Peptides against a protein of PDB entry 4GXB. Designs and how they scored, part 112

Target 1, 277 residues: chain A of PDB entry 4GXB
Amino acid sequence: VPTEEVSLEVLLSNGQKVLVNVLTSDQTEDVLEAVAAKLDLPDDLIGYFSLFLVREKEDGAFSFVRKLQEFELPYVSVTSLRSQEYKIVLRKSYWDSAYDDDVMENRVGLNLLYAQTVSDIERGWILVTKEQHRQLKSLQEKVSKKEFLRLAQTLRHYGYLRFDACVADFPEKDCPVVVSAGNSELSLQLRLPGQQLREGSFRVTRMRCWRVTSSVPLPSGSTSSPGRGRGEVRLELAFEYLMSKDRLQWVTITSPQAIMMSICLQSMVDELMVKKS

## One batch from the design tools (peptide; made by RFdiffusion4, then SolubleMPNN)

Design b2_p19_7_s1 (from b2_p19_7, 7 letters changed)
Fold by OpenDDE base, seed 3:
Structure b2_p19_7_s1 (fold): chain B 277 residues (1-277), chain A 19 residues (1-19)
Amino acid sequence: as target 1 above (277 residues)
Amino acid sequence: SLYRPEELNVTFHNPVFEA
């Protein structure tokens, strides 16, 4: 691609647009630095955030596709898809809420975390009771960002990334599940007819390995999944999990976001490795 | 590779696995 100066749109979690002037040849870090400069985010806080490729849904929700890698050219990565549905989003890229303390010390960092958290609550990624929601709304009305975040940090699935509804083979074959990644785990939420919400928690430290695979399903005349046309690539994330002492079992998630799930796993593993060092 | 999802078959070993 010829090197040209272009205007690139980067979204915050709440949909706020940040326009930056970059070169088409600028790599992910260059674009991230440009966004940080536009927001007046200090250089020492840039490492707490990353750029993600997402697909914007009709309701404005984001389906995360993948994290942009260091060698990528964000302008090329997003424009090559030839669809306005694809966006670049800035989001925090750490999992341990303890790192919030570093980010919150800066006004811009605080604002970014606040906006992300508000959005995650509004989208139902963070689970709240009615009373908690009332308390959060009160703090939001007062624009008490620090207190809002402190309360939010105590909530279920704070800091998690929620994926689109998909299918898993656990606890039974072809179970519809909602997967969330955070706190060094994958949470699989399942609601079967007439049953209470069930959650399977799969800690990363109990995963021996994981794999991402793609397959092209044979044109079977039975449209088993209503939304996938014949010939669409099927992506799967499988992980080998220590269910009990000396008992390993494979769990397989079928999702178009399998790559993003794998990226989350690797990211959580990397963070755990840093903590152990 | 992540750029060729049709041929994707990658296994990751977990270094923080606790047996």
Scores: peptide ipSAE 0.560, ipTM 0.868, DockQ to the pose 0.582
Fold by OpenDDE base, seed 1:
Structure b2_p19_7_s1 (fold): chain B 277 residues (1-277), chain A 19 residues (1-19)
Amino acid sequence: as target 1 above (277 residues)
Amino acid sequence: SLYRPEELNVTFHNPVFEA
């Protein structure tokens, strides 16, 4: 792609648009710095955020595709897909809520975390009771962003990334699940017919390894799962999990977001490694 | 490559695994 100046749209978690003038040859960090400058986010806080490639669904929700890597050219990465449904999103890129304290000390950082958290609650990524929702709304009305975040930090799945509904082989074969990544775990939520909501919590520290694979299903006489066309590539994330003492078991998630799930796992592992150093 | 899902077969070792 020839080097030229372009206007690039970057979205916040709440869908707010940030337009930046960048070069087509600018790498991820260059674009991130441009976004930070536009928002007046200080340089020392840039590292707490990342750019993500997402697919905007019909309802306006974001399906995370992957984190943009340092060597990528964000303009090229998004435009090469030749679909307006793909967007670049700015989001915090750490897992431990303790890092919120660093970000919240700055007005812009506080605003970003607040906007993201509000959006995550509205989208159902953060789980709230009726009473908690009332308390959160009260804090919003008071424009008490810090107190809002402090309350939000106590909520179930705060800081988690929620994926689109997919399929896992746990607890049974071909179980419909909703996967969320956060707090050094993968949470698999499922509701079987006639049963209450169940959650499987898989801590990263109990995963010996994980893998991402692709496959092409053989044409079978059975109707493919709804929404999957003939010949579509199947992406899977599998992890080998320590279920009990000396008992490892593979758990496999079939999802178009398997790559993003793997990125989350690696990111959580990296953060844990930093804490151990 | 992570950018070509049709060709993916990548395994990651977890250094923070606790046996």
Scores: peptide ipSAE 0.561, ipTM 0.869, DockQ to the pose 0.581
Fold by OpenDDE base, seed 4:
Structure b2_p19_7_s1 (fold): chain B 277 residues (1-277), chain A 19 residues (1-19)
Amino acid sequence: as target 1 above (277 residues)
Amino acid sequence: SLYRPEELNVTFHNPVFEA
């Protein structure tokens, strides 16, 4: 692609548009820096955020496709998909809420975390009780961003990334699940007809390994998911989990977001490694 | 399984795994 100056739209979690003038040849970090500059985010806080490729759903929700890698050209990555539903989103890229303290010290960082958190609550990624919701709304009305975040940090699935409904082979084959990644775990939420919501927590520290696979189902294969057209690529994330002492079991998640899930796992692992060092 | 060019198989070892 010839190097040209272009206007690139980057969205915040709440859908706020940030327009930046970049080169088509600018790499992910260059674009991120441009966004940071536009927002007046200090350089020392840039590392707490990343650019993500997402698919915007009809309801305005974001389905995360992947984190943009360093070598990527965000303009090319998004435009090559030839669909307006794909967007670039700025989001925090760390998991430990302790890092919020660093980000919150800056007005812009605070605003970014606030906007993200509000969005995550509105989208149901962060789970709240009725009373908590009332408290959050009150704080939101007062625009008390710090207090809002402090309360939010105590909430279930704060800092988690929620994926689209998919299928897992745990606890049984072809279970419909909602996967969320955060707090060094994958949370698998299962609701079977007539049953209470069940959650399986899979801590990263109990995963020996994980794998991402892609396959094209054979026409004769049990395409159990009615929505998969013939010939669609099937993506799976599988992880080998220590269920009990000396008992490893593979858990497989079938999802078009398998790559993103793997990225989350790696990111959580990386963060844990930093803490151990 | 027939090798298809679209087939991805990547395994990641977890260095923070606690046995």
Scores: peptide ipSAE 0.564, ipTM 0.859, DockQ to the pose 0.410
Fold by OpenDDE base, seed 5:
Structure b2_p19_7_s1 (fold): chain B 277 residues (1-277), chain A 19 residues (1-19)
Amino acid sequence: as target 1 above (277 residues)
Amino acid sequence: SLYRPEELNVTFHNPVFEA
């Protein structure tokens, strides 16, 4: 792609469009800085956010594909997919809610966190009771952003990234699950036939390792998940988990978002490493 | 490479693993 000035659209979590003029050769950080400048986000807060490649669903929901890497050219990364459903989204990129305090001190940072949190609640990524939802709505109506966030920080799966429904081999083979990443864990929500909703919590600190693999489905073995096109590569995330003392077991998640899940794991690990240093 | 999902076979070791 020749180097030229282009208008690039970056979305906030709530779907707000931020248009920035960048070069096609601008790297992820350059674009991020441009977005920050457009939003009047201070330089010292830029590091709390990242750009993500997402697929926008028909209902406007975002399916996170991956985090844009530092070496990437966001314009090229998104346009090379040749589909308008792919978007670039700005989202906070830390997991520990304690970092919210730094971001919330700034009006723009506060607004970004607020918009993200509202969106996450609306999308069901953050789990709320009816009463909590009422309280949140009241605060939203009052535009009490700080109070809203403080309440939200106490909610289940606050700060989690929720993935599309997929399949896992735990607790049994071919279990439909909804995976969420956050709080240094993978949460697997599942409903087995005739059973109540269950959640499996897999803490990152109990994962010895994880792997991402791809495979080409053979025609005969196509567990056609409804959304998989013909010839689509099957992605899997597997992690070796310490189930009990001295007992490691592999858990495998089959998902088109396996890469994003792995990125989340690495990101959570990195953050934990920083905390330990 | 994460850029080529069709060829992915990558294992990550966890430095924060607690045995």
Scores: peptide ipSAE 0.560, ipTM 0.869, DockQ to the pose 0.619

Design b2_p19_7_s2 (from b2_p19_7, 8 letters changed)
Fold by OpenDDE base, seed 5:
Structure b2_p19_7_s2 (fold): chain B 277 residues (1-277), chain A 19 residues (1-19)
Amino acid sequence: as target 1 above (277 residues)
Amino acid sequence: GLYLPSELNRTFENPVFEP
């Protein structure tokens, strides 16, 4: 692609559009810096955020596809898909809520976290009780962003990334699940026939390894996963999990977002390594 | 494409795995 100055749209979690003028040859960090400059986000806070490729659903919700890598050219990465449903989204890219303290010290950082958190709650990524929801709404009405975030930080699945409904082979084969990544775990919400809603927690520290594989489904195969066309490649995330002492078992999640799940795992692992060092 | 080749068919060994 020839080097040209272009206008690139980057979305915040709440759908707010940030238009930046960049070069087609600008790498991910260059674009991120441009977005930061547009938002007046300080340079020292840029590292707390990343650019993600997402698919915008009809209802405006985002299905995270992957994190843009450093070597990528965001303009090329998104435009090469030749579909308007794909967007670039700015989101915080750390897991430990302790890092919120650094970000919240800045007005722009605070606003970004606030907008993201509001969106996550509205989308059901953060789990709230009725009472908690009332409290959050009250704080939102008062525009008490710091207090809002402090309360949100205590909520279940705060900071998690929630994936689209998919299928896992645990605890039973072809079990419908909703996967969320955060707090050094994959949380699988599932409902088995005749059972109450259950949550399975797979801690990253108990995963020996993982991989993403791709396959072409047979034409006769029900690729009836919501949002999957007949011609889409089937992606699976498989991880080997320590179920009990000296007992490893493979768990496989079938999802178009398997790559994003893997990226989340790697990111959580990386953060844990930093904490341990 | 949607995905990078490096993202597929690679086994990630977990350095923070606790046996």
Scores: peptide ipSAE 0.611, ipTM 0.953, DockQ to the pose 0.802
Fold by OpenDDE base, seed 1:
Structure b2_p19_7_s2 (fold): chain B 277 residues (1-277), chain A 19 residues (1-19)
Amino acid sequence: as target 1 above (277 residues)
Amino acid sequence: GLYLPSELNRTFENPVFEP
């Protein structure tokens, strides 16, 4: 792609549009810096955020595809897909809520975290009780962003990334699940017929390894999964998990977001390594 | 494309695995 100046749209978690003028040859960090400058986010806080490629669903929700890598050209990465459904999103890219303290010290950082958290609650990524929701709404009405975040930090799945409904082979074969990544774990939520909501927690520290594989499903007869065209590539995330002492078991998640799940795992591992050092 | 080739068919050994 020839180098030229272009207008690039970057979305915040709440769908707010940030327009930046960049070069087509600008790499991910260059674009991120441009977005930060547009928002008046200080340079020392840029590292707490990343750019993500997402697919905007019909309801306006974002299905995260992957994190843009350093060598990528965000303008090219998104436009080459030739679909208006794909967007670039700015989101915080750390997991430990302790880092919120650093980001919240700045007005812009505070606003970004607040907007993201509000959106995550509205989308059901953060789980709230009725009473908690009332408290959050009260704080939102008062525009008490710091207090809002402090309360939100105590909520179930705060800081998690929620994925689209998919399928896992745990606890049973072909089990429909909702996967969320956060707090150094993959949370698998499922509701079997006639049963209460169940959650399986897979801590990253108990994963020996993981991999993403791709396959083309063989033309099986009648049951094309709704929404997947014939011949669409199936992605699977498989991880080997320490179920009990000296007992490793493979768990496989079938999801078009398998790559994003893997990226989350790597990111959580990296953060844990930093803490360990 | 949607995915980078380097993202597929790679096994990641977990350095923070605690057996």
Scores: peptide ipSAE 0.611, ipTM 0.953, DockQ to the pose 0.796
Fold by OpenDDE base, seed 2:
Structure b2_p19_7_s2 (fold): chain B 277 residues (1-277), chain A 19 residues (1-19)
Amino acid sequence: as target 1 above (277 residues)
Amino acid sequence: GLYLPSELNRTFENPVFEP
């Protein structure tokens, strides 16, 4: 692609649009810096955020596809898809809420975390009781962003990334699940017929390894998940998990977001490694 | 494409695995 100056739209978690002028040849970090500059986010906080490729759903929610890699050209990466449903989103890219303290010290950082958290709550990514919701709404009405975040940090699945409904082979074959990644785990929420909502927690420290595989389903066979065209690539995330002492078992999640799940796992692992060093 | 080839069919050994 010829090097040209272009306008690139980057969205915040709440759908706020940030327009930046960049070169088509600008890499992910260059674009991220441009976005930061546009938002007046200081340079020392840029590293707490990343750019993600997402698909905007009909309801305006984002289905995270993957994190943009350092070598990528965000403008090219998104425009080459030739679909308006694909967007670039800015989101925090760390998992430990302790890092919020660093980000919250800055007005812009605080605003970004606040907007993201509000959005995550509204979208049901963060799980709240009725009473908690009332408290959060009260704080939101008062525009008490710091207090809002402090309360939110205590909530279930704070900082998690929620994926679209998908299928896993655990605890049963073809089990419909909602996967969320955060706090060094994959949380699988499921409701089996006639049963209550259940949650399985798969801690990253108990995963020996994982992989993403791709396959092309046969036209005649398995029901394509709603919204997938016939013949689309099927992605699976498989991880080998220590279920009990000396007992490893493979768990497989079938999802178009398997790559993103893997990226989350790697990111969580990396963060844990940093903490151990 | 939506995905990078390097992201597919790769096994990640977990360095923080605790047996």
Scores: peptide ipSAE 0.612, ipTM 0.953, DockQ to the pose 0.789
Fold by OpenDDE base, seed 4:
Structure b2_p19_7_s2 (fold): chain B 277 residues (1-277), chain A 19 residues (1-19)
Amino acid sequence: as target 1 above (277 residues)
Amino acid sequence: GLYLPSELNRTFENPVFEP
């Protein structure tokens, strides 16, 4: 692609559009810096955010595809898909809520976290009780962003990334699940026939390893997501998990977001490594 | 494409694994 100046749209979590003038040859960090400049986000806070490739669903929700890597050219990455449903989204890229303190010290950082959190709650990524929701709405009406975030930080799945419904082989084969990544874990929500909602927590520290594989689904395969054509590549995230003392078991999640899940795992691992150093 | 080839068929050994 020839180097040209283009207008690139980057969305915030709430769908707010940030238009930046960049070069087609600008790498991810260049675009991120342009977005930061447009938002007046300080340079020292840029590292708390990343650009993600997402698919915008019909309801406006974002299905995260992957994090844009440093070597990528965001303009090329998104336009090469030849579909307007794909967008670039700015989102915080850390897991420990303690880092919110750094970001919240700045007005722009605060606004970004606030907008993201509001969106996550509205989309059901953050789980709230009726009373908590009332409290949050009250704070939102008062535009008390700091207090809103402080309350939100206490909520279940705060800071988690929620994935589209998919399938896992745990606890049984072809089990429909909703996976969320956060707090150094993968949370698998499932409802087996005739059973109540259950949540399985897979802590990253109990994962020996993981991998993403691709395959062509068999015509008779029940593991194909309903929205996938028979010719679409099936992605699977498999991780070897320490179920009990000295007992490792492979768990496999079949999802078009398997790569994003893997990216989340790596990101959580990286953050844990920093904390252990 | 949607995915980078390097993202597939790679096993990540977890350095923070606690046996």
Scores: peptide ipSAE 0.610, ipTM 0.952, DockQ to the pose 0.798

Design b2_p19_7_s3 (from b2_p19_7, 8 letters changed)
Fold by OpenDDE base, seed 5:
Structure b2_p19_7_s3 (fold): chain B 277 residues (1-277), chain A 19 residues (1-19)
Amino acid sequence: as target 1 above (277 residues)
Amino acid sequence: GLYDPSELNRTFENPVFEP
């Protein structure tokens, strides 16, 4: 792609559009800096955010595809897909809510976290009770962003990334699950026949290893991923999990978002390593 | 947080694994 100045749209979690003028040759960090400048986000807070490639669903919800890597050219990455459903989204890229304190000290940072959190609640990524929802709405009406975030930080799956419904082989084969990544775990929400909703927690520290695999299903084969047509590449995330003492078991998640799940795992691992150092 | 598509089928060993 020839180097030229272009207008690039970057979305916030709430769908707010940030238009930036960048070069087609600008790398991810360049675009991120442009977005930060547009938002008046201080330079020292840029590192708390990343650009993500997402697929916008018909209802406006985002399906996260992957994090844009440093070497990528965001304009090229998004336009090469030749589909308007793909968007670039700015989102916080850390997991530990303790880092919110750094971000919240700045007005723009606070606003970004607030917008993201509101969106995550509205999307059901953060799990809330009726009473909690009422409290959150009250705070939202008062535009008490700090208090809103403080309450939100206590909620289940705060800071998690929720994936589209998919399939896992645990606890049973071909079990429909909703996977969420956060707090150094993969949370698998599942409902087995005749059973109540269950959540399986797979802590990253109990994963010995993981991998993403791809395969092409047979034309006659059913895709385990909702919404995928026949002949599409089947992606799986497999991780070897310490179920009990000296008992490792492979767990496999079949999802078009397997790559994003792997990215989340690596990101959580990286953050844990930083904390341990 | 880096993923290279060329690393498909690669097994990532977890450095924070606690056996």
Scores: peptide ipSAE 0.545, ipTM 0.905, DockQ to the pose 0.512
Fold by OpenDDE base, seed 2:
Structure b2_p19_7_s3 (fold): chain B 277 residues (1-277), chain A 19 residues (1-19)
Amino acid sequence: as target 1 above (277 residues)
Amino acid sequence: GLYDPSELNRTFENPVFEP
């Protein structure tokens, strides 16, 4: 692609549009810096955020496709898909809420975390009781961003990334689940017919290994997930999990977001490694 | 290394695995 100056739209979690002028040849970090500059985010806070490729769903929700890598050209990455549903989103890229303290010290950082958190609550990514929701709304009405975040930090699945409904082979084959990544775990929420909502927690520290595989289902046999045409590429995330002492078991999640899930796992692992060093 | 979509079918050993 010829090097040209272009206008690139980057969205915040709440859908707010940030327009930046960049070169088509600008890499991910260059674009991120441009976005930061546009938002007046300090340079020392840029590292707490990343750019993600997402697909905007009909309801306006974002389905995360992947994190943009350092070598990528964000303008090319998004425009090459030739679909307006694909967007670039700015989101925090760390998992430990302790890092919020660093980000919240800055007005812009605070605003970004606040907007993201509000959006995550509105989208049901963060799980709240009725009473908690009332408290959060009250704080939101008062525009008490710091207090809002402090309360939110205590909530279930704060800082998690929620994926679209998919299928896992645990606890049963072809089990419909909603996967969320955060707090060094994958949370699998499932509701089997006639049963209450259940949640399985898979801690990253108990995963021996993982992999993403791709396959093309045979036309005749495999139940295509609703909305996927027969013969479409099927992505799976498989991880070997320590279920109990000396008992490893493979768990497989079938999802078009398997790559993103793997990216989350790697990111959580990396963060844990940093903490151990 | 960091996961890359080009690394499909690669098994990643977890360095923070606690057996």
Scores: peptide ipSAE 0.543, ipTM 0.900, DockQ to the pose 0.461
Fold by OpenDDE base, seed 4:
Structure b2_p19_7_s3 (fold): chain B 277 residues (1-277), chain A 19 residues (1-19)
Amino acid sequence: as target 1 above (277 residues)
Amino acid sequence: GLYDPSELNRTFENPVFEP
């Protein structure tokens, strides 16, 4: 792609559009800096955010495809997919809510976290009780962003990334699950026939290893998602988990977002490594 | 680190694994 000046649209979590003038040859960090400048986000807070490639669903929800890597050219990455449903989204890229304190000290950072959190709640990524929802709405109406965030930080799955419904081989083969990544874990929500909703927590510290595999399912094989053709590529995330003392078991998640899940795992691992140092 | 899609089928050993 020739180097040209283009207007690139970057979305916030709430769908707010940020238009930045960049070069087609600008790398991820360049675009991120442009977005930060447009938003008046301080340089020292840029590192708390990342650009993500997402697919916008019909309902406006974002299905995260992957985090844009440093070497990527966001303009090329999004346009090469030849579909307007793909977007670039700015989102916080850390897991420990303690880092919110740093970001919240700045008005723009506060606004970004607020917008993201509101969106996550509205999309059901953050789980709230009826009473909590009432409290949050009250704070939202008052535009008390700091208090809103403080309350939100206490909520279940705050800071988690929720994936599209997929399939896992745990606890049973071909079990429909909803996976969420956050708080150094993968949360698998499942509802088996005739059973209540269950949540399995897979802590990253109990994962010995993981991998993403790609395969073409056999004609007799199951598909990872409804509507997928039997000849379509199936992505799987497999991790070896310490189920009990000295007992490791492989868990496999079949999802088109397996790559994104792996990115989340690596990101959580990286953050934990920083904390251990 | 960042996941590289080219690293499909690679097993990532977890440095923060606690047995």
Scores: peptide ipSAE 0.546, ipTM 0.904, DockQ to the pose 0.502; fails the geometry check
Fold by OpenDDE base, seed 1:
Order: sequence, then structure tokens, then C-alpha cells
Structure b2_p19_7_s3 (fold): chain B 277 residues (1-277), chain A 19 residues (1-19)
Amino acid sequence: as target 1 above (277 residues)
Amino acid sequence: GLYDPSELNRTFENPVFEP
């Protein structure tokens, strides 16, 4: 792609549009800096955020595809897909809520975290009771962003990234699950008809290894999975998990977001390594 | 972890694994 100045749209978690003028040859960090400048986010807080490639669903929700890497050209990465459904989103990229304290010290950082958290609650990524929802709404009405975040930090799945409904072989074969990544774990939520919500928590520290694989399903007779055409590539995330003392078991998640899940795992591992050092 | 499709089928050993 020839180097030229272009207008690039970057979305916040709540769908707010940030337009930046960049070069087509600008790398991820360059674009991120441009977005930060547009928002008046200080340089020392840029590292707490990342750019993500997402697919906007019909309901306006974001399906995260991957984090943009350092070598990527965001303009090219998004436009090469030739679909208006794909967007670039700015989101916080750390997992430990303790880092919120650093970001919240700045007005812009506070606003970004607040907007993201509100959106995550509205989308059901953060799980709230009726009473908690009432409290959050009260704080939102008062525009008490710090107090809102402090309450939100105590909520179930705060800071998690929720994936689209998919399939896992746990607890049984071909179980429909909703996977969420956060707090150094993968949470697999399962709701079967007539049953209570079940959650499997897979802590990263108990994962020996993981991999993403791709395969083309053989034409099996009648049961095409709803929504996937015959011959579509199937992505799977498999991780070997320490179920009990000296007992390792493979868990496999079949999802088009398997790559993003792996990125989350690596990101959580990296953060844990920093804490360990 | 996997960052891009070029790392498909690669097994990532977890350095923070606690057996």
C-alpha cells in the first residue's frame, strides 16, 4: 500500500468514534499514540491500552478478533478485510485491577475506564445482581466515576473479556459454553435447559501448555453446525490443565475466536511474569 | 500464546505453570 495520509476511525468500547489522521504506513504504536493525542491521554498511560481488531455484530456488540501487533499497520489490517463490519477498538490491555489506580489518576484515563466498564456491564460481560445494578445506576446518575469503578472492581468478571458463544469438550463433549478471559483464568459458563448456571474456572497457573489448531471438517452427513458452511475452517484452542495432583487433562474449545483466546492467555501469562520478577 | 496465524499448531509451554 502506498504511503499516504488517511483518516482512520478508532472506536472506544462504548462505540464512541475517534478519528485520527495517520499515514497508511504508521504502525500500531504510531496509531495508538495518535489516538492518545486526540483524547489528550498522557504518554505515560498509553501502555495501559491496546488496539484490537474486532468484528461488529448486528446488535452492535464487538467480537474480538485479535490484538494488533507492533509490526502491523492498523489502517491496512482493517481495510484489507474489505468489510465494514471490522473495526479497530481501543481498550485497556492489562488484567490486574490494581493498575486501574494508575490510570484513574488521570481524567482521560478515568473516563476511558469508566466508559469501558459501563459498556461491559451493559453488554453483560460484567455480571451484576439487581441490587448492584441499582447501585451502579445511582452512581452513574451522580457521575461519580471513581466510586462507580470502585464498586465495579468488586463485581463478578470485572476486567474480563467475554467471547461469543462456542463449544467445548468440558464438562462433556460438545457442550455449548460462553468463555471469558480475565483475572488469570478462562471461565467457561454453561447453562443447560432446566439447570442452573455452571462455571468452570481454569486458572492460567494450572495450564501446562496450550495451542491453537485449524482444521477443515470432513463432510459429515446431516449435522452442519448452525452458521458454518460446509468446508469452513474450524479453529480450536486446546490447553492441558492440571485437574488434580499429577492429573493433566486436555480441554478443547472450538471457537472462531481461538486465536484471540490464545492472545489473552499469553497476555495474562506475561503480566504474571512481570509480577513474579 | 498465539499472536497471529503463523503460530498455528505451535504448542506454547506456560512459564508460570505451577505443578
Scores: peptide ipSAE 0.549, ipTM 0.915, DockQ to the pose 0.535; fails the geometry check

